# Peptides against a protein of PDB entry 5EG6: the designs that were tried, part 25

Target 1, 151 residues: chain A of PDB entry 5EG6
Amino acid sequence: RLRSQTVSTRYLHVEGGNFHASSQQWGAFYIHLLDDDESEGEEFTVRDGYIHYGQTVKLVCSVTGMALPRLIIRKVDKQTALLDADDPVSQLHKCAFYLKDTERMYLCLSQERIIQFQATPCPKEQNKEMINDGASWTIISTDKAEYTFYE

## One batch from the design tools (peptide; aimed at target 1 H32)

Design b1_p20_7 (made by RFdiffusion4; failed a check: the pose's geometry)
Pose (drawn by RFdiffusion4):
Structure b1_p20_7 (pose): chain A 148 residues (1-2, 6-151), chain P 20 residues (1-20)
Amino acid sequence: RLTVSTRYLHVEGGNFHASSQQWGAFYIHLLDDDESEGEEFTVRDGYIHYGQTVKLVCSVTGMALPRLIIRKVDKQTALLDADDPVSQLHKCAFYLKDTERMYLCLSQERIIQFQATPCPKEQNKEMINDGASWTIISTDKAEYTFYE
Amino acid sequence: TVIKEGEPQDPSYPKYMFFN
């Protein structure tokens, strides 16, 4: 959110995009700190904490973003030292692991990576673009099937 | 558990919505 500005992470046409009309449900999988990038990867059980490495996988298309470090957001900054459990409707940032401070970011409908700004005296913090702050919430679905 | 991209996964896993 930048209420009219609200966009959702979604996958269509073979790309991740920030949609104003539809939202995707993504598996969020915990990965070990030393797992490497690839189409194949190992996931682990447990509750998601800030600072941990995760994979986001589209439940519909099966496509996934690169490994991400989920980080807590305070106003406009990513807190690199935060390690408490990720909770419902928390603001989050997703650092693309093994990049020069590149975060998952939207530019209108487009999903891009955007570099964070290091903070002056507080070096456990990085300033992030407004499009790099994401609110997380668990999802569910009900299905009913009938025929005449 | 080993997972490969593009393949279906167990639906019982938790799912999340992300918005900006």

Design b1_p20_7_s1 (made by RFdiffusion4, then SolubleMPNN; from b1_p20_7, 10 letters changed; failed a check: the pose's geometry)
Amino acid sequence: MVVREGEPLDPSLPLYGLYT

Design b1_p20_7_s2 (made by RFdiffusion4, then SolubleMPNN; from b1_p20_7, 9 letters changed; failed a check: the pose's geometry)
Amino acid sequence: MVVREGEPLDPSLPKYGLYT

Design b1_p20_7_s3 (made by RFdiffusion4, then SolubleMPNN; from b1_p20_7, 11 letters changed; failed a check: the pose's geometry)
Amino acid sequence: MKVVEGQPLDPSLPQYGLFT

Design b1_p20_7_s4 (made by RFdiffusion4, then SolubleMPNN; from b1_p20_7, 9 letters changed; failed a check: the pose's geometry)
Amino acid sequence: MKIVEGEPLDPSLPKYGLYT

Design b1_p20_8 (made by RFdiffusion4)
Pose (drawn by RFdiffusion4):
Structure b1_p20_8 (pose): chain A 148 residues (1-2, 6-151), chain P 20 residues (1-20)
Amino acid sequence: RLTVSTRYLHVEGGNFHASSQQWGAFYIHLLDDDESEGEEFTVRDGYIHYGQTVKLVCSVTGMALPRLIIRKVDKQTALLDADDPVSQLHKCAFYLKDTERMYLCLSQERIIQFQATPCPKEQNKEMINDGASWTIISTDKAEYTFYE
Amino acid sequence: SFTVLSSSYETESSLYSSSS
């Protein structure tokens, strides 16, 4: 959110995009700290904590973003030292692992990476673009099938 | 006449990670 500005992470046309009309449901998988990038990867059980490495995989298309470090957001900053459990409707930032402070970010409908600004005296914090702050919530679905 | 074939409910995503 930048209420009219609300956009959702979604996959269509073979790309991740920030949609104003539809939202995707993504599996969030915990990865070990030393797992490497690839189309094949190992996931682990457990509750997701800030500072941990994750993979987001579209439940519909199966496509995934690169490894991300989920980080807690305070106003406009990513807190790199935060390690508590990720909770419903928390604001989060996703750092693209092994990049120069590049975060998952929207630019209107587009999903891009955007570099964070290091903080002056508080070096456990990085300033992030408004499009790099994401609210997380668990999802569910009900299905009913009939025929005449 | 209408015949119900199936009905279900599930959690599609969570803050718990599962390898299964």

Design b1_p20_8_s1 (made by RFdiffusion4, then SolubleMPNN; from b1_p20_8, 8 letters changed)
Fold by OpenDDE base, seed 1:
Structure b1_p20_8_s1 (fold): chain B 151 residues (1-151), chain A 20 residues (1-20)
Amino acid sequence: as target 1 above (151 residues)
Amino acid sequence: EIVVLSYSYSQVSSLYSSSK
């Protein structure tokens, strides 16, 4: 077996027109708040305001303009995503990105790849879904001039 | 702007969306 080091932190990054997870490189993204009834598309209307859990957002790479599909940002409690949390999003807390209008699919990193991971329902708690660690994200504010990675 | 990362933690404030 080949020996490798364990990486404890990975960043969402865009390279070659694809999203991936990098331990060394990171992309700077805009997180745009959308209306709940906003349809999927390349064009969308951005709302002003503090982002709350349960709201629909778009993650857009500040450099390439590449965007993920519409996401619902959800609060994470341990290994679960909360379906009914609606308080303001805090960067101090982990969050999960539910792919809107899917069957419990969440944005997830798997090694260097960004994948969709299907959460498992919590039988005893209908307001929660079980996610893995790779589907738990932390958002850090950054200054593009200081921290944006350029290929 | 934001950096989205997994398996990490930072001490920062709430997120604000701006159309401008």
Scores: peptide ipSAE 0.169, ipTM 0.694, DockQ to the pose 0.169
OpenDDE base, seeds 2, 3, 4, 5: peptide ipSAE 0.152, 0.106, 0.095, 0.152; ipTM 0.694, 0.607, 0.661, 0.553

Design b1_p20_8_s2 (made by RFdiffusion4, then SolubleMPNN; from b1_p20_8, 6 letters changed)
Fold by OpenDDE base, seed 1:
Structure b1_p20_8_s2 (fold): chain B 151 residues (1-151), chain A 20 residues (1-20)
Amino acid sequence: as target 1 above (151 residues)
Amino acid sequence: RTVVLSESYEQVSSLYSSSS
């Protein structure tokens, strides 16, 4: 006797004015490319171009307009965030969102909550930081699947 | 263009097997 069961996947979502994780609902977000020297704030200038790892981005809920702080999108290798990867972001690859200007804090899913998780430095590999599984994200297009990401 | 952010996973399904 065989039976298959699906594993519930959680998604970033905005509800009640807060970011949370939901297995039943998902938010549609704009991922805006910013200049590296863009300051934190409600107003920001969006830059055109293909998004690369290491660049600064803003995630903005398309419905509410709520945004997370400035993030640096980083490539993930197993359970590590790569600090020096700069190739184009791919939807097929795991990524992490470093909260810019923090001490290794990453956007992290924990149960139904969105938290900041502090990565552990890799003493042997200065270009890597150890992250939780909850800090590893997958980007899914709401309109079509694409290998590269651009805005 | 908007995106959905999901947790990363290796398997989205599991199989249960028994002698029945």
Scores: peptide ipSAE 0.388, ipTM 0.761, DockQ to the pose 0.019
OpenDDE base, seeds 2, 3, 4, 5: peptide ipSAE 0.386, 0.363, 0.375, 0.359; ipTM 0.761, 0.744, 0.757, 0.744; seeds 2, 5 fail the geometry check

Design b1_p20_8_s3 (made by RFdiffusion4, then SolubleMPNN; from b1_p20_8, 7 letters changed)
Fold by OpenDDE base, seed 4:
Structure b1_p20_8_s3 (fold): chain B 151 residues (1-151), chain A 20 residues (1-20)
Amino acid sequence: as target 1 above (151 residues)
Amino acid sequence: EVVLLSESYEVVSSLYSSSS
């Protein structure tokens, strides 16, 4: 598997029955599109289609089957998550994962841990929430994972 | 399948969900 020599760059990974952030190992995940009204649970109905920002998704580890709670994938603009973007997920943009039905909680890495980070409202821009770098994710296909580059 | 990483960049493939 892909190895990293950086401290700051980390990969979502499942080990020991838990999600964690690894600098050396990366996990492969299914990203499943759900209906907006899909309830939380171990069983869910997967929709077909291109994933758009603002839609509800489930991340499932391809090896262990472990899943995160329902997430809303959101577009990232610099250090902010956009609340109203609905275009297809861009190849050139980072994204954020809002934990559905929470108070601005986002999937975030903190050192080796995966945590929930509470975004701060943007006073002058109601359609944005401020996130940190750990809450900004890049999704790459597994066929491209070996060729990761840094900017 | 996808790989999620933070604080890195790469050109990604289009994300498509499939029920099967």
Scores: peptide ipSAE 0.213, ipTM 0.712, DockQ to the pose 0.183
OpenDDE base, seeds 1, 2, 3, 5: peptide ipSAE 0.136, 0.154, 0.162, 0.165; ipTM 0.713, 0.701, 0.716, 0.695

Design b1_p20_8_s4 (made by RFdiffusion4, then SolubleMPNN; from b1_p20_8, 7 letters changed)
Fold by OpenDDE base, seed 2:
Structure b1_p20_8_s4 (fold): chain B 151 residues (1-151), chain A 20 residues (1-20)
Amino acid sequence: as target 1 above (151 residues)
Amino acid sequence: EVVVLSESYEVVSSLYSSSK
């Protein structure tokens, strides 16, 4: 896979009470670490600590308070999500958001919509699942003013 | 707070969760 500068990016955003993808608008989100046994709901207990791949997280819009379902944050290697990575999440790497308790469903953008994309198992590598580019996310801090993004 | 975007790579730091 060739690496090149990304000329067009799309951001997770909340508009009109819905999550969507925008090329011009971006939402600021809190990423909350949860216990692995935390139940789904509007109310949840946030854990302290550095977030590691494989852990359960909640994405909450800082403006509206709207939240996505519980997610497992997973490391991405090229076009695959790693199922067994457990190192601290690095903003150097792409990540994927597995919707917890689903059959390989990942948070994905498709045009202006946020959808669930079903990953395909890797035949030879049981610790990997194939995802599309729309399911590969980069997390950046809001305090950063300028970025140059690459594919 | 974080911003999540698709189809891009960039460098920053580790993420920390706080109950506060």
Scores: peptide ipSAE 0.131, ipTM 0.677, DockQ to the pose 0.171
OpenDDE base, seeds 1, 3, 4, 5: peptide ipSAE 0.111, 0.103, 0.143, 0.099; ipTM 0.679, 0.692, 0.675, 0.692; seed 4 fails the geometry check

## One batch from the design tools (peptide; aimed at target 1 K58 Q116 F117)

Design b1_p21_1 (made by RFdiffusion4)
Pose (drawn by RFdiffusion4):
Structure b1_p21_1 (pose): chain A 148 residues (1-2, 6-151), chain P 21 residues (1-21)
Amino acid sequence: RLTVSTRYLHVEGGNFHASSQQWGAFYIHLLDDDESEGEEFTVRDGYIHYGQTVKLVCSVTGMALPRLIIRKVDKQTALLDADDPVSQLHKCAFYLKDTERMYLCLSQERIIQFQATPCPKEQNKEMINDGASWTIISTDKAEYTFYE
Amino acid sequence: HHHEKLKAAAIWYPPEGDPSL
């Protein structure tokens, strides 16, 4: 959110995008700190904590973003030292692992990476673009099937 | 902990953003 500005992470046309009309449901998988990038990867059980490495995989298309470090957001900053459990409707930032402070970010409908600004005296914090702050929530679905 | 190996349909990479954003 930048209420009219609200966009959702979604996959269509073979790309991740920030949609104003539809939202995707993504599996969030914990990965070990030393797992490497690839089409194949190992996931782990447990509750998601800030600072941990995760993979987001579209439940519909199966496509995935690169490894991300989920980080807590305070106002406009990513807190790199935060390690408590990720909770419903928390604001989060996703650092693309092994990049120079690049975060998952929207530019209108586009999904891009955008570099964070290091903080002056508080070096456990990085300033992030407004499009790099994401609210997370668990999802569910009900299905009914009938025929005449 | 329990571990499982998965394969994604594809890995998608976001492009670098414009610094003037």

Design b1_p21_1_s1 (made by RFdiffusion4, then SolubleMPNN; from b1_p21_1, 8 letters changed)
Fold by OpenDDE base, seed 3:
Parts: C-alpha cells; structure tokens; sequence
Structure b1_p21_1_s1 (fold): chain B 151 residues (1-151), chain A 21 residues (1-21)
C-alpha cells in the first residue's frame, strides 16, 4: 500500500464550522481514495483504482498541501446529494463531500471561505438530502495526481 | 461512461457561486 502524508505536519480540522481557508488557496484539491475503515489522521493509506460514489476520500489542497477531514464523496442530482449511489465518479460531473461521522454536514464554498453546510433531509426520499449550489463541486481532471507517496 | 472515470487521485474544483448561507 502507498501511504500519503500532508505536505505540512498540520491537519486542518473543523473549528466552529469553518476551515479558515480562502477560495483562492482551496481552489483546487487533490482527491485520494481511502479504505472505508481508514482512521482519521495526517498520514493515510491511499488506495488504487477508480473512485466510486459512497467511498471515503481525502482532499488535499493543491496550494497549501493541507488535508481536510475524511469525506464521503456523494453523487449530486440537481440540488440533492444521493446517499446510496455507488457508481464510478466521472470527470465533469458534480459531486458533494459529506463530512464523515457528522449530522449531514457537507463541504461548502461560501464567499472566500470553505465552511460546513448542513443538508436538509428530503421529506419523502430517504436516499436523498438537499444541498445548496455551494456544496456541489466539479471534477476537472481524472489524471492521477502527482503526489509524494511513501512505502 | 462518456468521460474518463475519476482515478484514485484526481483534481477537483469548488463551485464558482456562493451558497445561500
């Protein structure tokens, strides 16, 4: 297995619902696939293969090298996040990032900050929850990111 | 599918618009 570590020894954890990062610095992220049972930490094991919706991922800022807490990548349908989608994620598709082990909190861009946004349950659709446009991210590149891996 | 599948390590970007909150 390949281990990946954040560029800095700092772990960006959630504080007061904000990540305290600008949209400029967090304008691009590397996404790494993790095992579902991967523990939280600055160092994590990256899996190979294709990312599927519902899987656990790590986002690393392409500028600062800081990593966000573990996320679950979810498929987006209009303004809803799908909770049970498991098909492969594709380039140019929209996706949402659920903060793992939270009460429907999603990674969201608000003005120049990355914040947490709490999704609203869909009344008659238990497999969906409502998000806003700021929580809908775009996948630009599917090329394997150039990152430092450790054996 | 039609486009490349997202590899284990890829690049993504946030939306350009602001959320309601």
Amino acid sequence: as target 1 above (151 residues)
Amino acid sequence: MKYKKLKASAVLYPPLGDPSL
Scores: peptide ipSAE 0.155, ipTM 0.667, DockQ to the pose 0.061
OpenDDE base, seeds 1, 2, 4, 5: peptide ipSAE 0.059, 0.030, 0.047, 0.097; ipTM 0.564, 0.511, 0.608, 0.614

Design b1_p21_1_s2 (made by RFdiffusion4, then SolubleMPNN; from b1_p21_1, 8 letters changed)
Fold by OpenDDE base, seed 5:
Structure b1_p21_1_s2 (fold): chain B 151 residues (1-151), chain A 21 residues (1-21)
Amino acid sequence: as target 1 above (151 residues)
Amino acid sequence: MKKKKLKASAILYPPLGDPNL
């Protein structure tokens, strides 16, 4: 029987001390806003406010307390990460997570694993980096959101 | 169109879905 590979949605979760992707399991994560000058560490200072693209964030598993390294949340347009977008992050937008202080490394879903994917510079557009589809994420829902009207 | 802004220190449920959503 040809298993119809139903393209199932995959979600980020933590298992066995590592970040994984699953079609069945998902984790709840805190997204903490940091100062742009915040150093890497287990302890960090959290800022208040609304998260905007280009800002530094920490993703922390609500169950295990495991955290990813500092990330910059970036807006995605098709297969490109926008380097200069600074509008408020929306659940309706695709986003990418750049690993701060790396050479264009992004969080990427590959099969059932979370890996780092190196984006390629866009030769024609300096404000964009080319990412693969696995590096594009969607925020499904949050407990802390505010509705705004955009034209 | 109504858009939701993320507040700092939000809990994401689920936090991230793949682009096929």
Scores: peptide ipSAE 0.269, ipTM 0.791, DockQ to the pose 0.059
OpenDDE base, seeds 1, 2, 3, 4: peptide ipSAE 0.137, 0.147, 0.202, 0.156; ipTM 0.657, 0.665, 0.687, 0.659; seeds 2, 3 fail the geometry check

Design b1_p21_1_s3 (made by RFdiffusion4, then SolubleMPNN; from b1_p21_1, 7 letters changed)
Fold by OpenDDE base, seed 4:
Structure b1_p21_1_s3 (fold): chain B 151 residues (1-151), chain A 21 residues (1-21)
Amino acid sequence: as target 1 above (151 residues)
Amino acid sequence: MKYEKLKAKAVLYPPLGDPSL
């Protein structure tokens, strides 16, 4: 079981060209690694490798194939997104998805909608931004490897 | 520190919805 795991019967899915949360429908989203300099578009070049915090990713609906704009995956510490974390993404931790090239906008689940939530700067901690629980996501990978990382 | 590295392709679950529990 994952740390700080949230139990709910609501799942993310795509309906009518929009992302929604549903208790009746379950949808999985694939996360794809991109180059940091990858341009926005419907078509993108997927990079092989392991995902690290701070990297650019694409979320793609496993059913419809619809993708969100480019995101930066960020590590979450309590109620904050870490801006400078670059260690490998861990399934044991929740993550946040910053919408690239926005003013602190994060992918967020609010009620039954997927919205952009604007994070609040942390005055005392410039490397952190305050997010809500709806912006804290969990990644489950069927293919993971144990890795020793040195900070 | 030890971490579990995720492959470039992974499954994302929303904040409210973990079927594993």
Scores: peptide ipSAE 0.068, ipTM 0.609, DockQ to the pose 0.055
OpenDDE base, seeds 1, 2, 3, 5: peptide ipSAE 0.035, 0.021, 0.036, 0.023; ipTM 0.598, 0.536, 0.516, 0.519; seed 1 fails the geometry check

Design b1_p21_1_s4 (made by RFdiffusion4, then SolubleMPNN; from b1_p21_1, 7 letters changed)
Fold by OpenDDE base, seed 1:
Structure b1_p21_1_s4 (fold): chain B 151 residues (1-151), chain A 21 residues (1-21)
Amino acid sequence: as target 1 above (151 residues)
Amino acid sequence: MKKKKLKASAILYPPLGDPSL
């Protein structure tokens, strides 16, 4: 467990469904694993290990070091986010980032800007929410670790 | 199935790509 802080002194806030500091440079992010009970703030404690779906994470801009609010990383199945997946995050699959304590708001890229997108509930499938393509993110780790598991 | 684990620290890219690349 290591305490980390954003490189930038700015903590990214949500205003009108948009992130205040969104720019063309907000193209790549570092992802950090947090405890589920970690509070919101500019400073946070990062966990070691491997990320699982359903866990809380922080995204930090790779260029500016600005951090986004706490997110829950969720597994994506086609055009849906899975709410109950808890398996290890796979770099072979896309993921979605739910903004904690919101009504189905997800991190979304729109016209080179980072915004919030409200997912549509699936009435007959309570464990799924419909997202758009802009809310489906690709994961690229600098350090690769391969493992075998059953889905 | 063989998968690649995501470490606690990694880089993410949006679906439309990163203009900084």
Scores: peptide ipSAE 0.157, ipTM 0.673, DockQ to the pose 0.048
OpenDDE base, seeds 2, 3, 4, 5: peptide ipSAE 0.066, 0.123, 0.152, 0.146; ipTM 0.566, 0.637, 0.658, 0.679; seed 5 fails the geometry check

Design b1_p21_2 (made by RFdiffusion4)
Pose (drawn by RFdiffusion4):
Structure b1_p21_2 (pose): chain A 148 residues (1-2, 6-151), chain P 21 residues (1-21)
Amino acid sequence: RLTVSTRYLHVEGGNFHASSQQWGAFYIHLLDDDESEGEEFTVRDGYIHYGQTVKLVCSVTGMALPRLIIRKVDKQTALLDADDPVSQLHKCAFYLKDTERMYLCLSQERIIQFQATPCPKEQNKEMINDGASWTIISTDKAEYTFYE
Amino acid sequence: SAHEEYLDKKEEELKSRYSHP
């Protein structure tokens, strides 16, 4: 959110995008700190904590973003030292692992990476673009099937 | 513009790393 500004992470046309009309449901998988990038990867059980490495995989298309470090957001900053459990409707940032402070970011409908600004005296913090702040919530679905 | 080129570059860099099933 930048209420009219609200966009959702979604996959269509073979790309991740920030949609104003539809939202995707993504599996969030924990990865070990030393797992490497690839189309094949090992996931682990447990509750998701800030600072941990995760893979987001579209439940519909199966496509996935690169490995991300999920970080807690305070106003406009990513807190790199935060390690408590990720909770419902928390504001989060996703650092693209092994990049120069690049975060998952929207530019209107487009999903890009955008570089964070290091903080002056508080070096456990990085300033992030407004499009790099994401609210997380668990999802569910009900299905009914009938025929005449 | 230079700003649009920057965005295009960063979008293409990110897409190159997408994992496909």

Design b1_p21_2_s1 (made by RFdiffusion4, then SolubleMPNN; from b1_p21_2, 12 letters changed)
Fold by OpenDDE base, seed 3:
Structure b1_p21_2_s1 (fold): chain B 151 residues (1-151), chain A 21 residues (1-21)
Amino acid sequence: as target 1 above (151 residues)
Amino acid sequence: SAEEAELEEREAALNSRLVRP
């Protein structure tokens, strides 16, 4: 199970003050569990406990301290993000990062760029949103703040 | 290209929301 801790994710990397894509390296980040009502800002209160799908999280670069905006971590089923999943986050499954307070915007890798991608609603499945492969992320837990994984 | 321009815009949109130390 995943807690507020250091993690590594493929492609996502910080260089030159911005997020960039690296196909050969996994970036090291700290994932923080936040309260659902936590406001955006440089400083935030971290919540204890296991991270569940549907909860608000912060991804902070372990090296630079650069942080993505508040995200909702969601479970991925094939090419869809599940909106109602609430089980503990598992490293056995890919996840999607919904940009909180947006219209279905997700963190996405596209042509070596880190972008926001708008998911498409599923008309017949209200609990799902259609995402592309670039919006599906693999995260692994690490026991060190600074960790580089090379493929 | 138009596609590249769109990606650049989407990248900029995300970058504008980053929290910097």
Scores: peptide ipSAE 0.601, ipTM 0.925, DockQ to the pose 0.829
OpenDDE base, seeds 1, 2, 4, 5: peptide ipSAE 0.591, 0.598, 0.592, 0.584; ipTM 0.923, 0.923, 0.923, 0.920

Design b1_p21_2_s2 (made by RFdiffusion4, then SolubleMPNN; from b1_p21_2, 13 letters changed)
Fold by OpenDDE base, seed 2:
Structure b1_p21_2_s2 (fold): chain B 151 residues (1-151), chain A 21 residues (1-21)
Amino acid sequence: as target 1 above (151 residues)
Amino acid sequence: SAEEKELEEREAEFNSKLVYP
């Protein structure tokens, strides 16, 4: 299970005061669990506990302190983001980062650019949104003290 | 190209949402 802790993800990192995509680098971030009603801002209150899919998180670069907008971490199944999954975040699964309070916008890597990608509603499944591979992220816990592995 | 231009615009749009310390 994942708690508020440092994580690494491929491609996404900060360089030169801005987010940059690199296939050769893993970015180091601190993932903060927020309350669902937490407002956007530079300062925020971190919630204790294990992070579950569907919860609001804040990704902050561990080096520069630069932060992404509030995100909702969602479970990924193939090329779809699950909207109603609420189990604990697992490193065994890819995840998607929905930009909170947007129209289906997700954090996405596209041709070495970091963009927001608009997901398409899944016609047959209302609890899913179609995303591309660039919107699917692998996160690895780098804080062993705050992580419990579940197979 | 048009595709590249659009991608750059999207990148800029996203970057505008970033929070700096």
Scores: peptide ipSAE 0.525, ipTM 0.910, DockQ to the pose 0.733
OpenDDE base, seeds 1, 3, 4, 5: peptide ipSAE 0.515, 0.516, 0.511, 0.507; ipTM 0.906, 0.907, 0.905, 0.904

Design b1_p21_2_s3 (made by RFdiffusion4, then SolubleMPNN; from b1_p21_2, 15 letters changed)
Fold by OpenDDE base, seed 3:
Structure b1_p21_2_s3 (fold): chain B 151 residues (1-151), chain A 21 residues (1-21)
Amino acid sequence: as target 1 above (151 residues)
Amino acid sequence: SEEEAELEAREAAFNSKLVRP
């Protein structure tokens, strides 16, 4: 199970004041659980407890302190993001990061660039949105927040 | 290329949403 803690994810890395992609590096971040009604800003209130799919999270670079906009962490099933999953986040599964308050925009790696990708609705499955592989992320918990990891 | 320029624009747009300390 995952809670507000340090994590690492492949590709996502901060350098030169911007987010970049590196296939050889795992970026170190702190993932914060937020209330659903928490507003965007530099300062935010962290909620205690286990992180579940569908909840709002904040990813902050442990090195630079730079933060992504508020995200909703969603469970991934093959090439789809599940909209109604609410079980605890598991490291056994990839996840997708929906940019909160957008029209189906997800954090995505495309040709070694970090962008937002618009998911396509699934007409026959209203609880799913179609994403590409670049929008599927692997996260692992770590006790080390100050280091980046190499593969 | 045009594709590269588009990706750079998208990247810049995303970077503008970042919260900097």
Scores: peptide ipSAE 0.520, ipTM 0.904, DockQ to the pose 0.699
OpenDDE base, seeds 1, 2, 4, 5: peptide ipSAE 0.488, 0.505, 0.483, 0.446; ipTM 0.897, 0.902, 0.895, 0.886

Design b1_p21_2_s4 (made by RFdiffusion4, then SolubleMPNN; from b1_p21_2, 11 letters changed)
Fold by OpenDDE base, seed 2:
Structure b1_p21_2_s4 (fold): chain B 151 residues (1-151), chain A 21 residues (1-21)
Amino acid sequence: as target 1 above (151 residues)
Amino acid sequence: SAEEEELERREEALNSKLVRP
């Protein structure tokens, strides 16, 4: 299970004061669980507990302190983001990061750029949104005690 | 290209939302 902690993810990296893509490096970030009603800002209150899909999180670069806007971490099934999944986040599965309070915008890697990508509603399933592989992220816990991932 | 310009716009859109220390 995942809690507020340091994590690593491929491609997402901060250099020169900006987010950019690096295929050669895994970015190191703090993932912080927030309350659903937490406002956007540099300072925020971190909530204790294990992170579940559907919850609000902050990703902060462990090196620079640069932070993405508030995100909702969502479970991924193939090329769809699940809107109603609420089970604990598993490192065995990819996840998507919905930009909170946007029209289906997700954190996405496209053409070696870090962008916001607008997901398409799934016509047949209201609880799903269609994303692409670039919007699917693998999170690896850097907590030694909970580390089980291998490449 | 139009595609490249769109990517730049989308990148800038995200960058404008970043929180800098």
Scores: peptide ipSAE 0.594, ipTM 0.924, DockQ to the pose 0.817
OpenDDE base, seeds 1, 3, 4, 5: peptide ipSAE 0.587, 0.590, 0.588, 0.584; ipTM 0.922, 0.924, 0.922, 0.921; seed 1 fails the geometry check

